Peptides against a protein of PDB entry 2AKA. Designs and how they scored, part 107

Target 1, 299 residues: chain A of PDB entry 2AKA
Amino acid sequence: MEDLIPLVNRLQDAFSAIGQNADLDLPQIAVVGGQSAGKSSVLENFVGRDFLPRGSGIVTRRPLVLQLVNSTTEYAEFLHCKGKKFTDFEEVRLEIEAETDRVTGTNKGISPVPINLRVYSPHVLNLTLVDLPGMTKVPVGDQPPDIEFQIRDMLMQFVTKENCLILAVSPANSDLANSDALKIAKEVDPQGQRTIGVITKLDLMDEGTDARDVLENKLLPLRRGYIGVVNRSQKDIDGKKDITAALAAERKFFLSHPSYRHLADRMGTPYLQKVLNQQLTNHIRDTLPGLRNKLQSQL

## One batch from the design tools (peptide; made by RFdiffusion4, then SolubleMPNN)

Design b2_p18_8_s1 (from b2_p18_8, 11 letters changed)
Fold by OpenDDE base, seed 5:
Structure b2_p18_8_s1 (fold): chain B 299 residues (1-299), chain A 18 residues (1-18)
Amino acid sequence: as target 1 above (299 residues)
Amino acid sequence: SVQQQIDEILEEIDQLNS
């Protein structure tokens, strides 16, 4: 069953083409987190390229169905412009921005209509993620004052689905008890059955503090556990620091940190990719017996 | 057609379930 993820990708594309988006309960992983939680950096680290929009406030303003496909070649394709192969990932970023603005306008509004992006790369495992807008409490630009609730409503369209796994991204340098990601996850998954925790910014914690208890799944236990990652700093991103070098630094961080050394083999972006690939594959397999009947009934 | 594509995928699922 090595091709289960690509199979579901084909379903996603087909349903998107006929205008069925959030109404489908396909096995998928939705990525949730507050603004500046490090979601974009995690996704870019998977690809090894800078390709997501950057800026102040809300960056992701439409759901981004990111389909990673292991391949001997490296290029990206959008569902909305089939046949065009992008080899320059800066152009991918620009296309995301343009396509987002086309639908939402220039006021930094949001839309629940997904952008479907497929990335072929020798550096990725097969993995499909739905990147969702970052949760915020403060409107930016010409956003309406209720933008927070609009975002939440959008997220709920995905995370309430039974077959949706939740990748909850939380920064370690903030109070985890107040994590927007974990709050919404607990709301829709109170038993922590569908939620995978990602802890970012471990390198930005105050000296003398650590997230060991969280990462050991002792503080706020999730059935699927937590994985810590270290992303590039904003300075490094702006300076175009190589992601490969950043991944090496991440590995070094965990190995050299007294609180995390014993966990190092179960931390970091590469391990996260592996876990997500396995979790999604297994989830699809478990869902497959009922998927056929459910899909047919929804047509 | 898109519908035909969906049907083909469903058939593949059936094959995997058999």
Scores: peptide ipSAE 0.292, ipTM 0.870, DockQ to the pose 0.675
Fold by OpenDDE base, seed 4:
Structure b2_p18_8_s1 (fold): chain B 299 residues (1-299), chain A 18 residues (1-18)
Amino acid sequence: as target 1 above (299 residues)
Amino acid sequence: SVQQQIDEILEEIDQLNS
């Protein structure tokens, strides 16, 4: 049972090789959120490395299948360049950018063809996430005027699948009731059965305000609940602040905050990673019989 | 081959479900 996530990883790799990317209803977690919601920071905090493209506008322009694998060694591998081990995560970032540009060109367009990245690390739990382009309403550069709808259509290819869990990332310093992530989740999961809420930017809320009701699952209830996290500031990211130090600061934030101290043991990036590992494992177990039958019928 | 890989995975699934 401990090998369920790696088993599904092998399925993902096999089907990616034959071009059956979005057609398979594999048990997986799709990450959704508006631009600047903090998605990239959450994923980087899991790995403990800076490795995702940064910049203004849309940074993720292809789905990124991120396979985290607990290992005694630390390195990354791409499915499109098997045999090359990346130990410098800056090179990982550059490869993502290069591979994205190879397919989409220089117009900052998008493609539904996934990039498959596996990261081995002693600092991660087994966990697979599909990072999707951030939702936006404004095209940048020479993007087509309908880029918003292209992104939405791409997201729908993943989040409409019954075996897809949805990690909805929303910033606390914005109207949570109208967040892009929660809106799309509600559209495809109206009963809130497949959605896990992540609340970022809790440290950036106005003085005298808090997201306690949301985090306690009392405002916009989800069956799988909400987990708050505190990411590095943009200044800290630009300054290459150590993620380990940021995680310590996150822990301190929750413990010291009057509104969140009672929730501190069920908040933060390490807890989120643990919960996602457990939920994905359980989800795979529940879907495995049906998956087996479906796979057999497609051969 | 990809087909062989899929077959192997299916066998492993069957073992886990046994």
Scores: peptide ipSAE 0.284, ipTM 0.868, DockQ to the pose 0.672
Fold by OpenDDE base, seed 2:
Structure b2_p18_8_s1 (fold): chain B 299 residues (1-299), chain A 18 residues (1-18)
Amino acid sequence: as target 1 above (299 residues)
Amino acid sequence: SVQQQIDEILEEIDQLNS
């Protein structure tokens, strides 16, 4: 069962190499959310390293296929530069930025061409995620006025596919009813069958408010439920706060919060990673028989 | 080749489904 995710990873790599990745409905998890919703922070917390681009506005400008592989060693490698092993994750960040700029230019444009990154680590479970550009309504820099629609069109290429699970990332300190992630998820998955909700920024909610009803799946029910997480603040990131320390603080947050204590064992980044691994594995198992036949017909 | 890789993966899928 643990080998199913690596098997699909090999399919992803093979089809990416021939430029046919867009035509395949591979079992995968697409990560969607508004700008600054905390998507990149969640992914970095899985790896335990700072390796994703940071900044204001649109940070992710190309789809990032992030393949996490449990291994005895820790290193990263890109499909576009085979044979190069990255052990410094700052260099990984720089490579993502350089490869993004190579295709999109310096005008903060977007491209639907994915970057394929594999990370080997003893600290991860096998998990593949597709990080997508954050939804925005306001162009920044030299972005075209229709950037909002360009991003949405890009997201739709992934989330409309039947075998795509949706990791909808929403910040708790914003109106959940207006969550960009949940809106797009509901548009393409009206019955909530493919959507997993992630609620970030629970530590930034106004005093006297909580997201208990959301996390208990009572407000906007999803079949696959919601998981709350606490990411590092921007101040913590700028101050180079260690992710391991942040994960400990996250655990403490849930255990000590009167509204979340009873949910603490089903919250937090480690639990999210476990759930996603299980969900993806099961999803691959369920889709694999049909996928085999489709793949054969496309060759 | 890429085609060989795909064929190998398909074979593994068949084995898992057996």
Scores: peptide ipSAE 0.296, ipTM 0.875, DockQ to the pose 0.619
Fold by OpenDDE base, seed 1:
Structure b2_p18_8_s1 (fold): chain B 299 residues (1-299), chain A 18 residues (1-18)
Amino acid sequence: as target 1 above (299 residues)
Amino acid sequence: SVQQQIDEILEEIDQLNS
């Protein structure tokens, strides 16, 4: 079975067109994390481009179905504007912002209606992720006071689905026991069967501390384990540091760190992308027979 | 149509499962 991810992408697109995205239990990976946990940086590092909205407060306000497709060419396409090819990834960012504002208005509200973005690139593996709004407790701007619960309800629409894998993004420089990502994952996946842990900000940990026990899956065990990554700093992002250079620095970080050098081959953004590709492919294969039957019964 | 697209995808799934 080859090209299973593109096959599911076609299903996602078809169901999105008829407005039934939220009701389908398609095999997918939902990305969850607290605000500023580093989700956007992880996704951008997969593509090797800056293309996601940035700013203070809730940046992602609609689910973003990000479909990465390995190709000889590099461009992006949105489902809501078929036929338009984006080669400038700044324009991709602007389109996400514009499409978000079109639905949510100016109050920085949220909408459960996904944006579907497909990125073709020679630098990516086939991979589909659903980026979800960051969990927050504090309303910003004109957001309603219950925005925290609105976000949680939106996330639950995805992560409660049996065929949804959960990419839980947690910063290493915060108490992992208080991780919003791992907390919500544990609520819907108490046995840790569907959750993949990503630990960001390993380079920002206090001197003399490390996340070795977490990364070795000894502290909070997940069946699918943990992968550590090092993202660009905010200064690096603002300075437009090249992502390729950042990936090299990430590799160097793991290789040179006394606590992580023995794990270096199972850490970093490239390894994460590979693991996610493999896990999603296998997950689709496992769910496909049941999915076929369910789809036929609903049509 | 969207329905036709879904049907085509379902046929491909059937082929993969056979």
Scores: peptide ipSAE 0.293, ipTM 0.870, DockQ to the pose 0.736

Design b2_p18_8_s2 (from b2_p18_8, 12 letters changed)
Fold by OpenDDE base, seed 1:
Structure b2_p18_8_s2 (fold): chain B 299 residues (1-299), chain A 18 residues (1-18)
Amino acid sequence: as target 1 above (299 residues)
Amino acid sequence: DVQKKIDEILEELDELNK
């Protein structure tokens, strides 16, 4: 069963090579969230490395198909430069930035053409995620005035697909009712069948407040529930705080917090990774009977 | 031939679906 994700990865790469991008309805997980919701930190915590572009405004400007593969070795490969193995994850970050700029130019525009990145690591479970541009309302720099709508249109090309699961990343220190991630998820998945909620920034909530009701799936129920995580602060990232140490701190946070202690075994980045691996594997299995016919009809 | 590769992968998927 653990071989299903790698097999679908090969299929995904093949379709990408022939220009079938957002039109493909492969079983996959699309990651959605507002700018600064913590998406990049969640993905980096899975790998245990800093490798995603950082900065102000829209950082992710092309879909990033991130294929995590459990392996005894640690390295990364891009589909657009096969045969080159990256062992320095700073170089991975630079390649993402360079490849993004090659297509979008310097105006910080967006492109729907995915970047395909595969990461081999002993620290990951098999998992494929499609990281999408962060939702924004305000153009920055030389971005077109309709950038908000361009991003939303791009996201819709992915999340409207029936076989797409949605990882909705929302910060706890903002009103969840106004979560961009949950809004778009509810629009395309009104019954909450395809959406997994991730709640970040639990450590940044105001004193006397907590997200217990959300995490217990009592406020805005999703069939697949919510998982809380604690990411490194921007200060910690800038200071290059070790991700392993951050994961230990995350565990300690949930165990020591009166509102979350009883949920601690179902919270945190390691648990999230496990759940996503299982959810994706099961989802692939469920879609396999009709997958062949569906894929052939899209060629 | 990309189409041939896709067909091979789909056949492998069919085997896993059994």
Scores: peptide ipSAE 0.249, ipTM 0.843, DockQ to the pose 0.575
Fold by OpenDDE base, seed 2:
Structure b2_p18_8_s2 (fold): chain B 299 residues (1-299), chain A 18 residues (1-18)
Amino acid sequence: as target 1 above (299 residues)
Amino acid sequence: DVQKKIDEILEELDELNK
């Protein structure tokens, strides 16, 4: 069953090469959330490497199609740089930044043109995610005044597609009722059929508060439920804390927390990765008949 | 060339979905 995802990846690459990506409703998972919600950290935790741009404000400025492929070897490849194998993930980060700047310039604007990155690793499950720019309200620096709406319009190009699953990333230390991720998901998926909730920053909640009701799917119920994760703190990132150590700390957090202990086996980054792999595989299987018909009509 | 590749992938997908 795991072979379905790599085959769909080959379709994605083929259509990207001919510039028809915008009209295809391929089975995929779009990652949405506000700025600083922890989206990039979740993706890096899957790979076990620091490879995404970091900073304040809008970090992701182009859609990043991240294709994770389980392999005996560890390296990355870009569709725009065929034949080059990256083994240093710092160079992967630099390439993302350079390719982003090549298209958007220096004004911190956004572009809907995807970057396609494939990562081979023995530490990943087969999984394809589309990382999208973080939602924001206020432009910073020389960003265009309508940047909020530009980002929203870009997200809508993905999340409105019927075959798009939505990974809605929300920080626990903010009002969940005002979550940008859950708001946009509710708009395009009012019955919560395509949305998977991720709750980050559980370790940063105020004393005496917890997200138990959310994680138990009782507050804002989603058919596909919620998964809590604990990412590295900014201090940990700056100190170059090892991701493996962070994953161990995450496990310890859930096991030791009185509000989450009973959920610990259904929480954390490794469990999230497993769930997403299964969800995407099943989704591909379910959508394949319709996809074939649509693709044949577009060729 | 691209069309042929797409057709081949779709055939493989169909086989895996059986």
Scores: peptide ipSAE 0.267, ipTM 0.854, DockQ to the pose 0.417
Fold by OpenDDE base, seed 3:
Parts: sequence; C-alpha cells; structure tokens
Structure b2_p18_8_s2 (fold): chain B 299 residues (1-299), chain A 18 residues (1-18)
Amino acid sequence: as target 1 above (299 residues)
Amino acid sequence: DVQKKIDEILEELDELNK
C-alpha cells in the first residue's frame, strides 16, 4: 500500500494539467493556519531544506501541492517545468516565487491555481500536502480590502471537500481559542473527524504555561488528535541553522520538558510525518471505493 | 491523451487495492 500516495500523485498531476484540481475531491491533506503560525517551517522540516518563500504578510499566495516522495536521490520537480530537476532548493524557492508572481502579478494577489511541486528525497516519507495561503485580516501592498475573504474562499474550496483532511496549524504562544486554523476546521468539520491538529511554537510559551491539555486532546478534542512540533526560530532560519540540528533540538525539547516528556514519542516533526503518511494512506484506501466512478463523472 | 493517462492510473489504483 506504500505506492498509493505516489499513484494518487500521478492522478493529481493529470487533473492539474487539465485544470480540474479545484473540482475534484481527491484524498488529500490541506494545510491551514494563520499567518506566522509556522506552516512553512513544518513543511520545510519534512524535507529538511529551506525552499518555501519567506517574508511578512501573505507568503503563500497560491495553493502549493507538495508531493513528497521517498527516493534514493534528492531533487525537486515542478509540474509546470517538466524535465527540469532542481537540486538547489534555493532555486526551488525562487521558482515558487516566480511562478506565483507570473499568475498573481506583483500586487501580492492570490490565485486558487495550484503549484505542483514534487520533492524526491531519501529523508521523506511519501506524503502529499496542499499548503494554502495563511489566513489574514489585514491587506498588504496593493491587495484588495477583501483579501481576507478571498483567502477564506480559496481555503474553503479545499477544506469543504469530504475527502480532504485538514492539517490545522496553530501556534501555542497564542490563544488557541482564537486559532484561525481551528476555527476554519471547526466550521467545515464540526465533529472533528477530518482535522489533525499541529501545535507549533511550544518553545515560545511563557514560563509556567504549557499546552499539555491541548496535546493530550483534552481541551479541544479532535478525533485524529494533536501533534506538537518545535520549529526553528526566525533567528535560526535567518542564520541558516541546519534543519537536522533543529530536529535534534526538537527531540530534546520534548524529552526534557516536564509537561511533554510523557508525550515525547508522539511529538515532533518525524512523528508528524509518520502520522500524516499513515493517515493519508489509510484515507486513500478508505476513499478508493467509488473513486473511479466519482472521478469519471467529474471529467 | 490526458484522459487515457487518467484511466491508466485508475486501473493501477484498482490493481493496487486488490
């Protein structure tokens, strides 16, 4: 069953080529979160490379279909640049930015048209994620005043689909009750059946506070639970701190923290990757019955 | 043809699910 995800990737690419991505209810995981929630860092930690656009405001402005494929080699490919293998992940970042600007223009606008990026690596599990624009309430640059709603509408195109799992990324150092990710997830998944919670910035919580109750799935229960992660600080990112070193630090954080030590084996980026791989694989399996008929009817 | 490719993938999915 390990080949299910890559096979679905091929299907996804084929539909993307004909502009049908938005209309199809393919098994997938949509990543949602507010701006600065740590979504990009989570995804980069999976790959072990810096390759996503960085900056203030809306960084992701198009859906990024990130297809991680376990391979003996390490390189990236874009669907819009077939035949070109990227081994420099800085070039990957630049291509994402260029391709985004090509479609959205220079006004920091958004587009629902996905960018399809496949990353081959010996360090990843097979996993496909759809990174979505961060939710925001404040227009930046030449964005229209209703950009918040445009982003929302874009997200809704994905997260309302029954076969879409939701990776809700929330920072621990903010009021979880006000989490944009959890709010949108609750709106479209009120029973918490399709939502996986990710709690970032656990290392940035005030002394004497912790997210134990959340991580133990006691505060805002999700059927699929919560996984805490520790991303690199902005300083570490700017300083090009090695992601491998950051992953080791993350492990140490959970093991050494009195509130999280007992959860340490079910926390951290590597565990998150494993869980998501399993969740997606199982989800594909569960949705396979009738998938052919449904897909054919949507063509 | 994209349709042919889609059909082939769907067939492979069916076989893999067996």
Scores: peptide ipSAE 0.270, ipTM 0.854, DockQ to the pose 0.578
Fold by OpenDDE base, seed 4:
Structure b2_p18_8_s2 (fold): chain B 299 residues (1-299), chain A 18 residues (1-18)
Amino acid sequence: as target 1 above (299 residues)
Amino acid sequence: DVQKKIDEILEELDELNK
C-alpha cells in the first residue's frame, strides 16, 4: 500500500485549508525534543539540504508539517504559497522564517498554526513528520515568560492523540533520564507504544562512555526501539559540509565504533528514514478502518 | 471545493479499506 502516506498528506492539506489543524487525529509522527537536541538536523539529513531555520533558542516556532515525497525531481512547495516551486532550499528556509514571522511577529513567539511544506526529492522516502517547537525552560528575547508552557501545550495537542506516533529526539551527551523528549513521551505514552527514540550527538559523548544500552533498548525500553544518528557539527554546518558527506561519515562512525559496530546496520539517518516510512505506513494501515468514519464525523 | 476534495479522499479510503 504505497499510496497511504500520500493519501494522508492530501487529508492533511484539505483539513489545513479549513482550519482543523491539530484537532484531527490523523496518523502522523510528531517530532519532539529539547532545544538543540538535533531535531532540525535530523530532518535536514532526510532531505539532504539545509532548509530549516537556524539560530539560538527556539528554532521552530510553528508546527512544520514536512511532507517528504519521493520524486524524480527536487523541489519544495508550501501550502500557503500554491504554485510556487522552490528549487533553492535557502529560499525555503527564508520562506519558513518569513511565514513564521508574519504570524508570530518579531518577539520570537509561537503559533499553533502549522506551516505545510512538501519536499519532492529522489533522495527521500515518502514520509510525513510534524516538526514541533523545541521544549525550553528559559524564555529568550522578547518571548513571554510562559513560553515553556505555551510550547508544551502546543506539543500536547499533537502527542496526546492516539494516532500520533512520537519521534523523541534526545542528545546522547546529556543525561537521557532527563531528556525532555522522553519525559513528554512517557507522560502521554506511559507504555512506550507510540514512541520512537532517536539518539543524537553520539559522537560528542565523553571518552569511555557510550549509549549502547539505550540503543539496544535495555535502559529505557520502547516498543518501537531506538535509532542512533550522527548529525553534522555546528562547525560542519557553518563550513557548509555536504550532507551526503556527513551521512558517509555517520556510517563510518557506527562501523568503526567498538560499542556500536554490531548495531551499525540498524543505525544512522538512512535507516531511520526507512524505519519511519515503514512504521508510518503500517500505522496508517492499522488506523485506516476507523479513519473514514472518524473523519466524516468531524466534517 | 475543499469539501469535494475531502469527499474524494474519503472515497479512496473506502476503497483501500475493502
Scores: peptide ipSAE 0.237, ipTM 0.837, DockQ to the pose 0.729

Design b2_p18_8_s3 (from b2_p18_8, 12 letters changed)
Fold by OpenDDE base, seed 4:
Structure b2_p18_8_s3 (fold): chain B 299 residues (1-299), chain A 18 residues (1-18)
Amino acid sequence: as target 1 above (299 residues)
Amino acid sequence: DVEKKIQEILEEIDKLNE
């Protein structure tokens, strides 16, 4: 089972090269959420490095296939520039921005063509995620007035696939009943069979309120449940607080909070990584026979 | 090239099932 995720990675790379990545129903996890929901921070916490574009409005404008591979060394590689090893993750960020602009132009447009990024690290579990553009209602720059619908259409290309699991990222300091992530997940997965809930910004909730009922899967039940995380604040990011320290603070948050202490062992970024690794591995195993048949038909 | 890669993947899948 240890080789299942790398196997699918090789398949993703092969089909991306011919522009058929979206056409094949590959077992994968798509990450969805509104703008500023904390998606990028969750992904960066997995890697332990700052490497994703930041800014106001829409930042992710192309799907990012993020392939995490446990390794003794730490470096990143892009499919579009084979042979180049990135050890400076600031350069990784710049490459994502450059490659995005190359295809979409300077008008902040979007493209459904994925960027494939593989990260080797001793600090990660094998895990592949597809980061999708954040849902928005407000056009920025030279974006067309229907950019909201363009983004939704792009997301639907991924999340409607039967073999696609959905990582729905929602902030706790907003009305979860109106979460963009949970809404789109419910639209394509009404029975909650393919959706994993992530609740961010638990540390930013109003005093006297908590998300205990959601995290205990009692309010909006999902078969695969919810996992709460605490990301770095914008102040922490601006102050260049390292992710390792942030993970320690996250653990302390759950252990010290009266509403979450009993859940602490099933919360936080490290636990989320473990759960996603296991669920993806099992999902690949279950879908592999069907995938084999589809691959055979392509020959 | 793509077909060759697909064939290699199929072989790997078959080995995992043995």
Scores: peptide ipSAE 0.302, ipTM 0.877, DockQ to the pose 0.511
Fold by OpenDDE base, seed 1:
Structure b2_p18_8_s3 (fold): chain B 299 residues (1-299), chain A 18 residues (1-18)
Amino acid sequence: as target 1 above (299 residues)
Amino acid sequence: DVEKKIQEILEEIDKLNE
């Protein structure tokens, strides 16, 4: 039963290759969040590499199926160029940008067609995530005026599926009650059964304030709870601060903070990876019989 | 081709259940 996530990866690749993007209700985790919520940083922290597009406005414009596979070697592969191994993660970033532009054109539009990226690394647990475009309210550049609704419609294609878990990424330095991620999660998962909360930017909260009540699952309860993380600042990213060093700083942050010290062992990026791996594995196990029946019925 | 791929996946699932 240890190879359940790789099995679903093969399913994802197979259906992507035949053009069936979101038609089958595969057990998966969709990552949702507002623009600048720290979503990309969370994913990069899992890999320990900078490999996602950066910039102003909407950066992620296609769904990114990110398949993390624990391996003794470190490299990446794209489904659209199978057989090419990427060892330079800057080249991975460039390929994502190029492949996005190839489909969406120059107007910074969006496309529902996923990019499938598999990363082999000794630093990851087996984990598959679907990174979705950040929710926005304001069109930028040559984006169509209804870009907000286009993004929402795209997200809904994923998060409305019963077998889709939702990783809702929300920044702590904004009003969590108005979190785009939590709002969309509440809309499609009103009982909070499929949603995992990630709280970013805890280090950027105003002095004298904290997110203790949220992290203790007392303010906006989710069955699967909340996990706080501390990402690198934009300055740190621009300065090429090592992710390993950032993870150490994250640990120190939780241990030294009066409001979070008692939660420190259940916080941080490494713990988040472990939880997601376990939850996804269990979720696949629970849904696999039904999935098998659905597949059989298509023959 | 789709049916063939589905069949292959079903076989993989069945192996995991053994």
Scores: peptide ipSAE 0.306, ipTM 0.878, DockQ to the pose 0.457
Fold by OpenDDE base, seed 2:
Structure b2_p18_8_s3 (fold): chain B 299 residues (1-299), chain A 18 residues (1-18)
Amino acid sequence: as target 1 above (299 residues)
Amino acid sequence: DVEKKIQEILEEIDKLNE
């Protein structure tokens, strides 16, 4: 298949360097969800490494353009520090935190200026995601009182774009009807044409309840459907449970669960990666003619 | 520099359409 995703990566890097991200509606996938919805865990599961900031409250405070590139080698690179190859993913986490603090300060504020991170790995499919700050209702600590609206405004800069696909991450152990991710997606994509639903925390649902109707696309239908995933628990994360082992446990969960067994081949993190790769590739192909015209107009 | 990069990308796009 054509290397369309790397082509768009080069565009993203070029326009990020000159601060003209707003001038082009680049085909991309924006990741949205409430705080603690499991967004970071999903992204880390793709890479198979712990490399994103963790903690309570707002963890992601700048857009993170995460460019996954299938390669024979494993390392990470930041656009803001070219030439430095990171092989220790703890250092990647520290760099994200440092770069975030450099721009936002220590007040836990947010900035719309993206961080561009490219990860080369033999364990990933080509995939680019824009991780956005988690939606919140109440400011914590020294956060500004209007932090909820600041985050919302930032998200809207991405998700309102026609060429932006929306990865809406919702936890199953919360009321899905009140999902922040699905609400914002419905607002900007009322017909559900650009939204892919991800349901996390399926293993944390109350006894006697399940998300079968959602996963079967019967409750809140999306054209692109829903994919369920099982992330590591907080206990597992604290205990440094291996992500590979977690992925195996995820597979076992779906296969052994009476409500999900029939869907097991269309669930889980590996399947999600595959679907996102395919959808992004196809989306780029469809939007490429228009993108070409826009690029030409910039000359 | 940016214009050069854009030109290169345009050429790549055109090549894919051949």
Scores: peptide ipSAE 0.303, ipTM 0.874, DockQ to the pose 0.496
Fold by OpenDDE base, seed 5:
Structure b2_p18_8_s3 (fold): chain B 299 residues (1-299), chain A 18 residues (1-18)
Amino acid sequence: as target 1 above (299 residues)
Amino acid sequence: DVEKKIQEILEEIDKLNE
């Protein structure tokens, strides 16, 4: 069963090489959320490195297929430059930016063509995520006025697929009823069968408020439930605060918080990574017969 | 070469089902 995720990785790579992406219903997890919802921070916390572009507005402008592979060594590889091993994750960030600009230009436009990034690390579990552009209502730079709808259309190419799990990232310090992530998830997964909720910014909630009801799956029930996480602040990111230290602080946060202590063992980034690994593996197993038949029909 | 890759993957799937 441990080999199921790498198996799907090979499929993703093969189809990316021929320009096929949205037409294939591969078992995968798509990450959705509004801008500044904390998606990039969650992914970086999995890797334990700063490697994603940062900035104002839409940062992710192409789908990023992030393939995490547990290994004794630590390095990254891009499908578009196979054979080059990146050990400096700042160079990984620069390559993402350069490859994005190569396709989209300097106008901050978007492209549905994925970037495939594989990260080998002793600090990760096998896990593949598709990071999608953050939903926004406001164009930045010279983006077209309808950029919101362009992003939505791109997201729909992924999240409408039956074999796509949805990692819906929502900040707790905003009204969850207005969460872009949960709204789009509800639209394409009305029964809440394919959606995993991630609640970020729990440490930034107003005094006297908490997200206990959400995390206990009592407010907007999802079959796969909710997991709360605490990411680094923008100040911490700018100051290059160590992610390991941030993860320790996250654990302390849940253990010491009156509303979350009883949930602490089912919260936090490490637990989220384990859950996603398990759920993706199981999901691949369940969809494998259908996938096999589809692949066979393509020969 | 995509077909070759698909074939290899199919073989891997079949091995998992054994």
Scores: peptide ipSAE 0.279, ipTM 0.861, DockQ to the pose 0.495

